# Ledger of designs, part 76: peptides against a protein of PDB entry 4CIC

Target 1, 148 residues: chain A of PDB entry 4CIC
Amino acid sequence: KVSTKGHYGVQAMFDLAQHFGEGPVSLKSIAERQGLSEPYLEQLIAVLRKAGLVKSVRGAQGGYILAREPRDIKVGDIIRVLEGPIAPVESVSQDDPEHSLKFDFSVTKSVWEKVKKSIEEVLDSITLADMLKDAEEAQMAQGYMYYI
Target 2, 147 residues: chain B of PDB entry 4CIC
Amino acid sequence: KVSTKGHYGVQAMFDLAQHFGEGPVSLKSIAERQGLSEPYLEQLIAVLRKAGLVKSVRGAQGGYILAREPRDIKVGDIIRVLEGPIAPVESVSQDDPEHSLKFDFSVTKSVWEKVKKSIEEVLDSITLADMLKDAEEAQMAQGYMYY

## One batch from the design tools (peptide; aimed at target 2 K1 E83)

Design b2_p29_8_s1 (made by RFdiffusion4, then SolubleMPNN; its pose is not in this set)
Fold by OpenDDE base, seed 1:
Structure b2_p29_8_s1 (fold): chain B 148 residues (1-148), chain C 147 residues (1-147), chain A 29 residues (1-29)
Amino acid sequence: as target 1 above (148 residues)
Amino acid sequence: as target 2 above (147 residues)
Amino acid sequence: KEEEEKLAKEKLEKEEEEKKASRAFTLAE
């Protein structure tokens, strides 16, 4: 399950991508369009800003913009910033050294590494630009369904 | 992250696969070999048994066995039994109908569906028999490093 | 508004704690 934080973080970044080049977007407007609470969005944007994915603009038309072009931001970059590294299993092994029977979990570990790699490959294959294109294609398809 | 439940479930099923054809294995012996608490393993095995992946054997040599051959059990089958369907995002949308502004999150949803599909493909591509083979190959490789 | 903020903050803290507990199958499951 993608965490709610990852999910909403991708939504907020996608909203900023849709407005890329139009100037700063207010958190209020993002929250309204994405069905997010403004306080929750402030926390997400603070993390994304600290990671250099978003820039804050000051002034009367203040708000946030993407720090890079949509093509230069992968979904994997957003998720890694919000959730940390995609780890297959939390190393349960660190806290109880006594029951650390070093059973060579090499095989089970390899299963989870394969899962991790697959997730990373998928998330790193999708950019915000790809998402914009998919949205445009979906809107065109809906527009054509109304004209039929 | 594979849940601790999924992780330990796969470990327990793999232990049973290593003993497939040798008869029933006690939960205590699995717990000792896999570094699991016996009470936690009892809960996992109860779910796996109810799903028909494991069989209970009664008697003095009682315990558990795989219900199917290791080749007929995918890692994905174990995970789906323990954790439910691999869902990309919890549907946050069900509980607050008022703020269910039905914004067509179709694009963000499609990202998570791609992730889900990729995970399912990986987990469904790995059987307990594949894991047994990987363990044998790893043991042989270690044996060759000592010579 | 304040109750929604409190719920959002508690949900975020709980999600950060659950993220500490659940971090990787939030990508898988």
Scores: peptide ipSAE 0.158, ipTM 0.766, DockQ to the pose 0.119; fails the geometry check
OpenDDE base, seeds 2, 3, 4, 5: peptide ipSAE 0.142, 0.096, 0.114, 0.135; ipTM 0.771, 0.753, 0.764, 0.761; seeds 2, 3, 4, 5 fail the geometry check

Design b2_p29_8_s2 (made by RFdiffusion4, then SolubleMPNN; its pose is not in this set)
Fold by OpenDDE base, seed 3:
Structure b2_p29_8_s2 (fold): chain B 148 residues (1-148), chain C 147 residues (1-147), chain A 29 residues (1-29)
Amino acid sequence: as target 1 above (148 residues)
Amino acid sequence: as target 2 above (147 residues)
Amino acid sequence: EEELKKLAEKVLEELKKKEEAPEAFTLAE
């Protein structure tokens, strides 16, 4: 499950990807297009900027741009920046002698580790460029439905 | 990410799987073995019983048993009972005309749907029998490290 | 939609609380 923070963070980064190469985008314009509050978006963008996923451009036409090409930003990169590591590999230190309770705990832990790994693999398989392509394909499909 | 409720629910169901065929297990004994509060476990077991994953046995040696064999209970079944559907297929009703905001929303939605689907596939690939086998293998591996 | 979002948020908050508070189970006598 992705948090509201992760969801809106990906949405804001996707908006910046759609405008990649067009110059700086204002937070106001992102907030309006994505249905986000501007103050909330400011907090998200501050975190994303600190992580080097977004750059601020100064000036009268100032705003934000992606710091890398859309193909070089995974959804997993955005989520890790906003939510932290998806799977902290807590090293099971073997040495604690209360063995029996640890065993059942270890098997249940392994189930959740498999789930975490699967989430990471999915999120790391999707780039902002993939999302742009999916958007273009969906627009073309809608355009064809209006001509039939 | 799995909730605390899902985590402890799987742990309680796994305890019942380890005792499958031995007869009814008391909630007290499950709570003690799994480090759970008995009142919390009562709430979990009530939900699991209502869903038909657990049966109550009455009598002096009463308690709970799995309602099905461990091989017939997926981790996904337990999670769906405790947390609800992992992915409700909300039908995207196409009809609302403010198209532009919907498009960006649709692509981000598709990302989360892919994540949900992947979680479901993993959880539905693991049975309580698989967990029992993994437990036995880990016990054997520990036994061999001590010799 | 909102209920699923709230459930996801609650799961994330509970996971975050468990990471911040490793309550040491003191064995009570």
Scores: peptide ipSAE 0.065, ipTM 0.704, DockQ to the pose 0.031
OpenDDE base, seeds 1, 2, 4, 5: peptide ipSAE 0.143, 0.158, 0.016, 0.028; ipTM 0.716, 0.718, 0.697, 0.704; seeds 1, 2, 4, 5 fail the geometry check

Design b2_p29_8_s3 (made by RFdiffusion4, then SolubleMPNN; its pose is not in this set)
Fold by OpenDDE base, seed 5:
Structure b2_p29_8_s3 (fold): chain B 148 residues (1-148), chain C 147 residues (1-147), chain A 29 residues (1-29)
Amino acid sequence: as target 1 above (148 residues)
Amino acid sequence: as target 2 above (147 residues)
Amino acid sequence: DKEEEELAKKLLEEEKKEKEASRAFLLAE
C-alpha cells in the first residue's frame, strides 16, 4: 500500500496545481477541499516546502504555491520527497548486522528491483500537469453524460 | 518497501522450488539455507499451506513441498496470499465512514491504480520457474568468470 | 481543533501501523 502520507501529499500538491497561477492558497482551503486535517497538512507542506516543491507566501493573502510549474513536478518527485527513495524491500540489514542475510539472494533481489523500477517508471511518467489534464477530461466526460 | 513477510515468503517458496521433485524438505533446512528463523518460517508456511501453495508430508522423511509445479506459481500469487490484494493505497475509508474522503479524487485514485496495475503485471509475469532459470543462468555466468 | 488533532493522531498511528504492519509495497523509509 502507498502510505497515507504519500497519498495525501499527492492530493495536496494536486490541489495546489489546480490553483496554479491564481496566487497563494491557504492551508485551510486545501484541507477543506481535500478532506484533510489542517495539522496533518501543515506537516506535509513543511516537508514539501523544505524540498523546494512548494513555496510559502507571507502576508494577508498569504499561503502556499507550487514552487515549479505543474509540468515540472512528477508524482515520483513528490513521493521521493515524502517517503524517501522508492525501496521495494525494507533493508532489514541496518539494525542487526549479524543477521546479515548472508545469502545474497541475487534472484529474489532481482524480483524486487524489477518491482521498484516499474513503480519508478510509472510515478516518473506522471506529472501534475498530466493529472490536471485527466481531471479536465473527466469533467468534460461527465458534462457530456448530462446532456445525452 | 515490500514487507519482510512477502520477501521471506518468496525466498522460502524459491527454496522449495529449487528442491522440487527431490521430495519433502524440512523447515529447518529451508531456514538454514535462507537465513530465516525457524519459528518465523513456520508461520509463513502455515499461511502458504492454507492457501494451497505448499503441501505438508508426514513421516520420518516429512516436510514440505510445492503444491504445484514452479511454472504454475507466480510471484504475484505468493504475495497475494501473504499480504492480500496488492493495494496501492490503504483504503483509509474502512474504519471511519464519516471521514469518507468526500472527494472522490478520481484522478489521484487513477494514479494509484496505475501503480497497482504495474506492480501486478510485474509480479504476475514472474513464476518460480523463471526464478529457477535466472538462478541457473547466474550460476553459469559466475562459472565462466572463473574459467 | 480537537477532532482535527484526533484525526492527526489517528493518521500518525495509522502511519505507524502501516510501518509496523509491513503490508505496503511503498513504505516510507
Scores: peptide ipSAE 0.186, ipTM 0.785, DockQ to the pose 0.086
OpenDDE base, seeds 1, 2, 3, 4: peptide ipSAE 0.172, 0.173, 0.142, 0.166; ipTM 0.781, 0.784, 0.773, 0.780; seeds 1, 2, 3, 4 fail the geometry check

Design b2_p29_8_s4 (made by RFdiffusion4, then SolubleMPNN; its pose is not in this set)
Fold by OpenDDE base, seed 4:
Structure b2_p29_8_s4 (fold): chain B 148 residues (1-148), chain C 147 residues (1-147), chain A 29 residues (1-29)
Amino acid sequence: as target 1 above (148 residues)
Amino acid sequence: as target 2 above (147 residues)
Amino acid sequence: SEEEEREAKKKKEEEERREKREEAFLLAE
C-alpha cells in the first residue's frame, strides 16, 4: 500500500494543480476539499515546499501554489520527496564485512529492484497534468451518463 | 519497500527452491544460510505451510520442502500469502457513507491502481525457477570473472 | 566494545524503523 503520506501528498498536490493559475489556495480549503486534517496537511506542505514543489504566498490572500507547472511535476517526484527514494530492501548484508567480498548476487535483491523500477516507471509516467486531463475526461463521462 | 516479511519470505522460499529435490531442509539450515532468526523463520514457514506453498516433513531428517515445483510458485504467490492482496491504499473514504455515493473518480485512486497492477505484473512474472536460473547465470558470470 | 554494541543496536533500531516506514508505504495491509 502506498503510505498515507504519499497518498495524501499526491491528493494535496492534485488539489493545487486543479487551482493552478487561480492564485494561492489556503491550507484550510485544501484540507476541506481533500478530507485531510489541517495539521497533517501543514506537515505535508512543509516537506513539499522545502523540496521546491510548492511555494508559499504571504499576505491576506496568502496560501500555497505549485512551484512548477502541472506538466513538470510527476507523481514520482511527489512520492520521492515525501517517502524518499523508492529504495529496494536495503540488503542487511552490506554491514557484515565478512560477507562483503562475496559478490552476493542476491537474486532476491534483483527481484526487488525490478519491482522498484516498475513502480518508478509508473509514477514517473504520470504528471499532475495527466491527472488533470483524466479528471476532465471523467467529468465529461459523468455528464454523458446523466443524459442517457 | 517490500516488507521485511515479504523479503525474508521470498528469501526462505528461494532457499527451499535451491534445495528442491534434495529432501527436507531444517529451519536452522535455512536461517543460517539466509541470515534469518530461527524464530522469525518459524513464523514465516508456518504461514507459507498453511497456504500450501511449503510442506513439513517429520522424522529424524525432518524439515521443510516446497509443496510445488519452483516453476509453479510465483514471487507474487509468496507475497500475497505473506502480506495479503497487494491492496492499493484503502481509500479511507469507504468508511464515510456520505461520500460513498459519489462516483468518486478519484484520479488519485487510479494512480495507485496502476502502481498495484504494475507490482502484481512484475511479481507474477517471476517464478522461483526464474530465480534459480538467474542465480546459475550469476554464478557462471562470477566464474568467468575469476578466470 | 559495549559502545560498539550500542551503536550497532541503535543502527539496527533505526534501520528497523526505516524498514517499517517503507513497509508501511508499499505493504501496509
Scores: peptide ipSAE 0.222, ipTM 0.746, DockQ to the pose 0.269; fails the geometry check
OpenDDE base, seeds 1, 2, 3, 5: peptide ipSAE 0.214, 0.221, 0.200, 0.206; ipTM 0.735, 0.744, 0.730, 0.737; seeds 1, 2, 3, 5 fail the geometry check

## One batch from the design tools (peptide; aimed at target 1 S3 E83, target 2 V2 S3)

Design b2_p30_1 (made by RFdiffusion4)
Pose (drawn by RFdiffusion4):
Structure b2_p30_1 (pose): chain A 133 residues (1-84, 100-148), chain B 132 residues (1-84, 100-147), chain P 30 residues (1-30)
Amino acid sequence: KVSTKGHYGVQAMFDLAQHFGEGPVSLKSIAERQGLSEPYLEQLIAVLRKAGLVKSVRGAQGGYILAREPRDIKVGDIIRVLEGSLKFDFSVTKSVWEKVKKSIEEVLDSITLADMLKDAEEAQMAQGYMYYI
Amino acid sequence: KVSTKGHYGVQAMFDLAQHFGEGPVSLKSIAERQGLSEPYLEQLIAVLRKAGLVKSVRGAQGGYILAREPRDIKVGDIIRVLEGSLKFDFSVTKSVWEKVKKSIEEVLDSITLADMLKDAEEAQMAQGYMYY
Amino acid sequence: AEEEELLEEITGGEVLEIVEGGTIEELLEE
């Protein structure tokens, strides 16, 4: 199960990545395109801003823009920002979960916002029918 | 975060794997060795039994034993047993989570209870210091 | 109060919960 924060954090950062070249966009516009609650987004952006992943701009087309290029933002970076008598007895079971954790970390560090932008272009495109192989 | 059911389901199955050659063990003994609540374990075992992963034996010193050899039980098998207008718009974000899900499935399908038994032996051993 | 609660949700816990709901939760509800 994916947490609301992970899903919405990545959605919002991806929406900003899709508008990076065009410039700042309002939070309202992000919420509208992504189907997110504005209050929740406001709180999410506040953390991502403190983390240096997004920045605010004071322009007419003020609003928010990625603070780093999409190629320099791993999905794992976003997740890491949002996340927060004695004896030793080794647990093989726990070691299995450590392997699960490592694999997840590997997948999320292997994908950048730029990679997601490239995938978005390829998957949601249109073309003449003869070109589908 | 790992659910209580995944953690306890795998713990209990691994305890049975550690006792597979010796024979049946009581649920109380599993709960004691693994630090588990007996009521929760009993409910857990009931599902595992229905799925053919464990079997009850009448015996005298009877109890429960794995219904399949450890080499034939993937950790992913255990997890799968315990788990249970319109328009299209592709979500690249959801595709990321699908990749995460695939990698987890791959890790859990690559480990059997036999692999865990081998790892348990290697990691919790003792030997002359010169062999480290 | 509402904003603080949302902020705690966003910054607390983990993104992924491993091993989703299933037979154990249903059996415990019965």

Design b2_p30_1_s1 (made by RFdiffusion4, then SolubleMPNN; from b2_p30_1, 13 letters changed)
Fold by OpenDDE base, seed 2:
Structure b2_p30_1_s1 (fold): chain B 148 residues (1-148), chain C 147 residues (1-147), chain A 30 residues (1-30)
Amino acid sequence: as target 1 above (148 residues)
Amino acid sequence: as target 2 above (147 residues)
Amino acid sequence: SRAEELLKEITSGEILELVGDGPIDRLLAE
């Protein structure tokens, strides 16, 4: 599962990317556009800010901006910040609470490591700039559909 | 999260792969070797059997076998069977129960779809035969370290 | 699709629990 935090964090960062260069964006405006609760977004932004992905701008027209250019922020960077060191959730299997996932078997572990690596590679291959481009292409495609 | 089901299912299937060609393996023996509860393994095997990945052999020396050769069973096949149609677990964020993951945003959705596709490709690239080979290589490497 | 379910399960954190406590492990766990 991409955590709700990861998902919404990427959405929030993407919103900031869409407004990059336009000045600070209020949390309220991000929350409204992204369908997030403002309090939840505040928590996400606090983490992202602490990690140096977002900057707070003070003043009447204050808010938040990306701390780096969209091309310099990978989705993987966002996820790493938001997901933090995942404590091994001893997912007590609902079906067998006594069997904590003892990952003792080396071969099966290697499978999951390969999966992990692949996910990392994908997330690190996508920047906020790539997402912006994809959004623009999608809008252009929609625009062409209305003119036909 | 690979579900506990996915994880243990892959382990159980791998155990069956290690014994492929040796005849039926008892659930008890699989459970013991893989550190699984037998009741839990019974549930997993039931799903895997229904999906046609495992066959039940009846008799005094009965048990379970892979329904296909290890090379013809992908890890992805196992996971797809065990994870079932994952109902969109409305993962109610613990932090905001009112905000179910409404994946309504097309661009962010595309990111997760890319991740999904990558995971699928990886899982579909690994067969039980590949896992067997990896295990053999690991054992050989350990054997050479002792000599 | 089963793939969506797998992704969902991976994202549910179970796979991540299998791989460790790293950020990606959490992503997969969630």
Scores: peptide ipSAE 0.033, ipTM 0.704, DockQ to the pose 0.060; fails the geometry check
OpenDDE base, seeds 1, 3, 4, 5: peptide ipSAE 0.025, 0.029, 0.023, 0.025; ipTM 0.695, 0.696, 0.699, 0.697; seeds 1, 3, 4, 5 fail the geometry check

Design b2_p30_1_s2 (made by RFdiffusion4, then SolubleMPNN; from b2_p30_1, 15 letters changed)
Fold by OpenDDE base, seed 2:
Structure b2_p30_1_s2 (fold): chain B 148 residues (1-148), chain C 147 residues (1-147), chain A 30 residues (1-30)
Amino acid sequence: as target 1 above (148 residues)
Amino acid sequence: as target 2 above (147 residues)
Amino acid sequence: SEAERLRKEITSGEILELVDDGPIDRLEAE
């Protein structure tokens, strides 16, 4: 289960990517398009803004924009901002260090570190620009299905 | 964060792998070595047994053994048994399919599916035998530090 | 801060919560 935060964070960032270059997008419009509550989105955007992934634009046409081009924002960057570093398995063994064979713990930890590394590699391989491209390809495919 | 279930499940299975061929291991001994509560371990072992990853041996020297050789048990198999199929991101969007642009949902879903696939590939690439080998290598490395 | 709390809640979401749709039975520490 991607955290609801990670999922919605990526959705919100993707929405901003779709509107990149069109000017500021209101939180209300993002919330409506993405099926998010505006208050929840405000919290997400606050974190993303603090991390420098989004910018707030003030004024009558105010809202939010991506702080960088979609190609310069990895999904991994979004997740790290929202979820923090992919936390290593909190070693539950901290509570009884005396009885756990330290060695077995190290081997099991290495498995999870490999998983973590793999996740990071995947998420760092996907940019918002890649997602935009995938979206365009999917729309074209749907358009062709209507013509058949 | 690997679920506590997944973490402890892999630990318990690894403990059984370390004792593979030595006969049945008591839950008490596993619990002591792995720093687990015996009641919690009983729950994990029940699931693992039902899935056919472990066998119960009855008798005075009763306990549990791996149902297969360590090389024939992937970490992915253990995780799938304990946690179920690496569930696709529960599409939070199931509740309001009308307002979520189906398309945006599909693209974001595809990201998580790629992550899922990568996790599965990693976990399926690691066997209990691989973990045993890693343990042996680590012990040898520690032994060389003491000399 | 609320942002730190949110991060802690997100970071406390274990990597496997990314994978496991199953109800994490919170072992209620009694």
Scores: peptide ipSAE 0.025, ipTM 0.757, DockQ to the pose 0.283; fails the geometry check
OpenDDE base, seeds 1, 3, 4, 5: peptide ipSAE 0.024, 0.022, 0.025, 0.024; ipTM 0.744, 0.741, 0.753, 0.750; seeds 1, 3, 4, 5 fail the geometry check

Design b2_p30_1_s3 (made by RFdiffusion4, then SolubleMPNN; from b2_p30_1, 12 letters changed)
Fold by OpenDDE base, seed 5:
Structure b2_p30_1_s3 (fold): chain B 148 residues (1-148), chain C 147 residues (1-147), chain A 30 residues (1-30)
Amino acid sequence: as target 1 above (148 residues)
Amino acid sequence: as target 2 above (147 residues)
Amino acid sequence: SRREELLKEITSGEILELVGDGVIDELLAE
């Protein structure tokens, strides 16, 4: 499950990437375009700003911009910032509250570590620039379907 | 997060793999070795049996065995059986219950699809036989540290 | 296909909980 934070964080960052070079974008405008609550977005942006992925611009036409070029921001970077060290949510299985999943068995742990590594590799392989490119390609493909 | 079901299911299947060829293993013995509750294990084994990954052996020395060789059972197979199609848990973020994460944006959806594909590839690349081998290697490495 | 459904389920719920469990921090600490 992509945490809601991770999902919306990536959406917000992607919106900022789409407007990169156009100047600061208001949280309201991001919220409207992405279908996000403005208060929730404010929390996400605060974290992203603290991590140096977003900059605030003050003034009458103030708002937020990406702190780096879209090519220099990985999806993995966004997720790491927003999700933090996801504390091992002791998935207290409702069915057996007493057995904290102590991943005691090294071999089973290694399987999940491999999965984790694979996820990280994928997330680190995708930049906001890649996402922008994919969006452009999708729009072009849709445009071609309407002209036929 | 590996669901508790997925985690314990893999543990139980791995225990059965370690005893493959030795005959049927009781649920009690699996539960004791793996630190699992026996009732919970019974539920997992029932699902795994129905999926044809485990066989029940009846009799005084009855129990369970792997239905296939460890090399023919992927971790992905186990997870698929136990977790089912993980319904997109509408992660109703506690913080915004009204916004169902409609993955409406095709691009963001594609990122998560890539992640999903990667996970599946990893889980399908690991067999119970691979896990057995890793366990043996780990034991050997520990043995060498004590000499 | 059943495979596609299974893929959908694995991706949507459990994977992000796995990614969130400090893995990113451990990779950043190295």
Scores: peptide ipSAE 0.024, ipTM 0.674, DockQ to the pose 0.082; fails the geometry check
OpenDDE base, seeds 1, 2, 3, 4: peptide ipSAE 0.022, 0.023, 0.023, 0.022; ipTM 0.674, 0.677, 0.669, 0.671; seeds 1, 2, 3, 4 fail the geometry check

Design b2_p30_1_s4 (made by RFdiffusion4, then SolubleMPNN; from b2_p30_1, 13 letters changed)
Fold by OpenDDE base, seed 2:
Structure b2_p30_1_s4 (fold): chain B 148 residues (1-148), chain C 147 residues (1-147), chain A 30 residues (1-30)
Amino acid sequence: as target 1 above (148 residues)
Amino acid sequence: as target 2 above (147 residues)
Amino acid sequence: SEAEKLLKEITSGEILELVDDGKIDELLAK
């Protein structure tokens, strides 16, 4: 499961990517466009800023910008930043709270490592620039449907 | 995170795979070998049985067996069965319980769909037979270190 | 589909906690 933090973090970063080069974006504007609570977004942006993915701009036209070009920010970078501080929720099975997942079995561990690696590869293969391109293509496709 | 159910389900199925062809395995034996509570394993096995991945054998030498050969059971099949009944946990963010993950944004949704597809492909590429082979190779490697 | 639910479960919470470099290693190391 992409954590809510991961999901909304990618949304927020994508919003900043859409406005990249247009100047600072207010948290309020991001929150409104992305359907996020402003306080929640503030927490996400604080983490992303601390990780150097976002910069704050001060002043009357202040807000936030991407700290790097969209092509230089992978979805994987965003997820690592947002999920890094997430304590390993010992997934206490609801059904057996006393059994912490002891991943002691080497073969089953290898399965999950393969899954992890695959996820990382996918997330690292997608940049914010790729997402921007996909959004543009989707908009163009919708535009063509209205003209037919 | 692989759900505890997914993890232990794969362990239990792997244990059954290791004993495939040797006859029925008791839940107690699986639980002991895999470090699982027997009641928890009972729940997992019930789901796996209902899905047709496991068969129950009745009698004094009764227990459970894989319903199919290890090569015909993908890790993805096990995970689908175990997590299928798990209600989509609307991952209520602890931080914003009012915001259910409305994946309404098409582009972000596509990212997660790509991740999903990749996970499925990996899990569907691994069979219990592959896991058995990996275990054998690991045991052989350990055996060579002792000689 | 049940597969979509599973993928939602895998993708929503627990596997991405696996992508967190240090914690998967901790989860896998435990």
Scores: peptide ipSAE 0.083, ipTM 0.719, DockQ to the pose 0.082; fails the geometry check
OpenDDE base, seeds 1, 3, 4, 5: peptide ipSAE 0.057, 0.054, 0.048, 0.053; ipTM 0.713, 0.711, 0.712, 0.717; seeds 1, 3, 4, 5 fail the geometry check

Design b2_p30_2_s1 (made by RFdiffusion4, then SolubleMPNN; its pose is not in this set)
Fold by OpenDDE base, seed 1:
Structure b2_p30_2_s1 (fold): chain B 148 residues (1-148), chain C 147 residues (1-147), chain A 30 residues (1-30)
Amino acid sequence: as target 1 above (148 residues)
Amino acid sequence: as target 2 above (147 residues)
Amino acid sequence: SRREEEARRRAERSEEAARNDSSKSALTLA
């Protein structure tokens, strides 16, 4: 499972992508639109800013912007920043190499590595620009359903 | 991440696959080979048995066996039994549907659905028989490095 | 024996991990 942190982080980054080029967005406005607590969003944005995915703008119309174009930010980049490396299994402590049948451990490890690779490939194949496009297509589809 | 429950469940099922056709295996022997706590393994095996992936054998040489051939048990089947449906995100409480822009929620949901599908495809593509084969190949490769 | 103590420590770690995971629902990407 992507943690709540990863989930909300992707939502917040997507909100910033929707406003890309319009100037800085306040955390309050993101929180209201995305149904997030403002204090929690502040924590997420602080991490994302430190990682260089978001920039803070100072002033009367201060807030946050994406640090890069939406096409240059993968969902995988957001998840790695918020959650760390995608690990399919919590590292069962590698500490006792001697007595676990090293072999059985290696086979089960290979299963989890395949899962990891698949998750990484999916998350690295989706950009914020792809999400924007999917949003536009869905909105157009809804608009057409109201005109029929 | 697969939970520790899923991880250890796959290990225990793989151990049973390695002994498939040899008769019932004791939980103690599985626990010792896999480095698992016996009490925790008992809980896992109870769930797996209830789901029909494992059978209990009674008697002096009692224990557990796979309920099906290793080729007929997918890793995905084990994970679904132990963890439930593969969910890419914890269901953020759907409780306040009113204020989340339904649309943004749908787009983010689609990302997680793609992740879910990819995980399911991987886990459903791997059987216990595939794991046995991978084990044999790795053992052969190690044996050839010593000659 | 030292082996039994190592096996016990692994078992204890597996139980602790299991308790920690039982409080967290299924697939947790940490």
Scores: peptide ipSAE 0.147, ipTM 0.774, DockQ to the pose 0.602
OpenDDE base, seeds 2, 3, 4, 5: peptide ipSAE 0.031, 0.137, 0.015, 0.166; ipTM 0.769, 0.777, 0.726, 0.786; seed 5 fails the geometry check

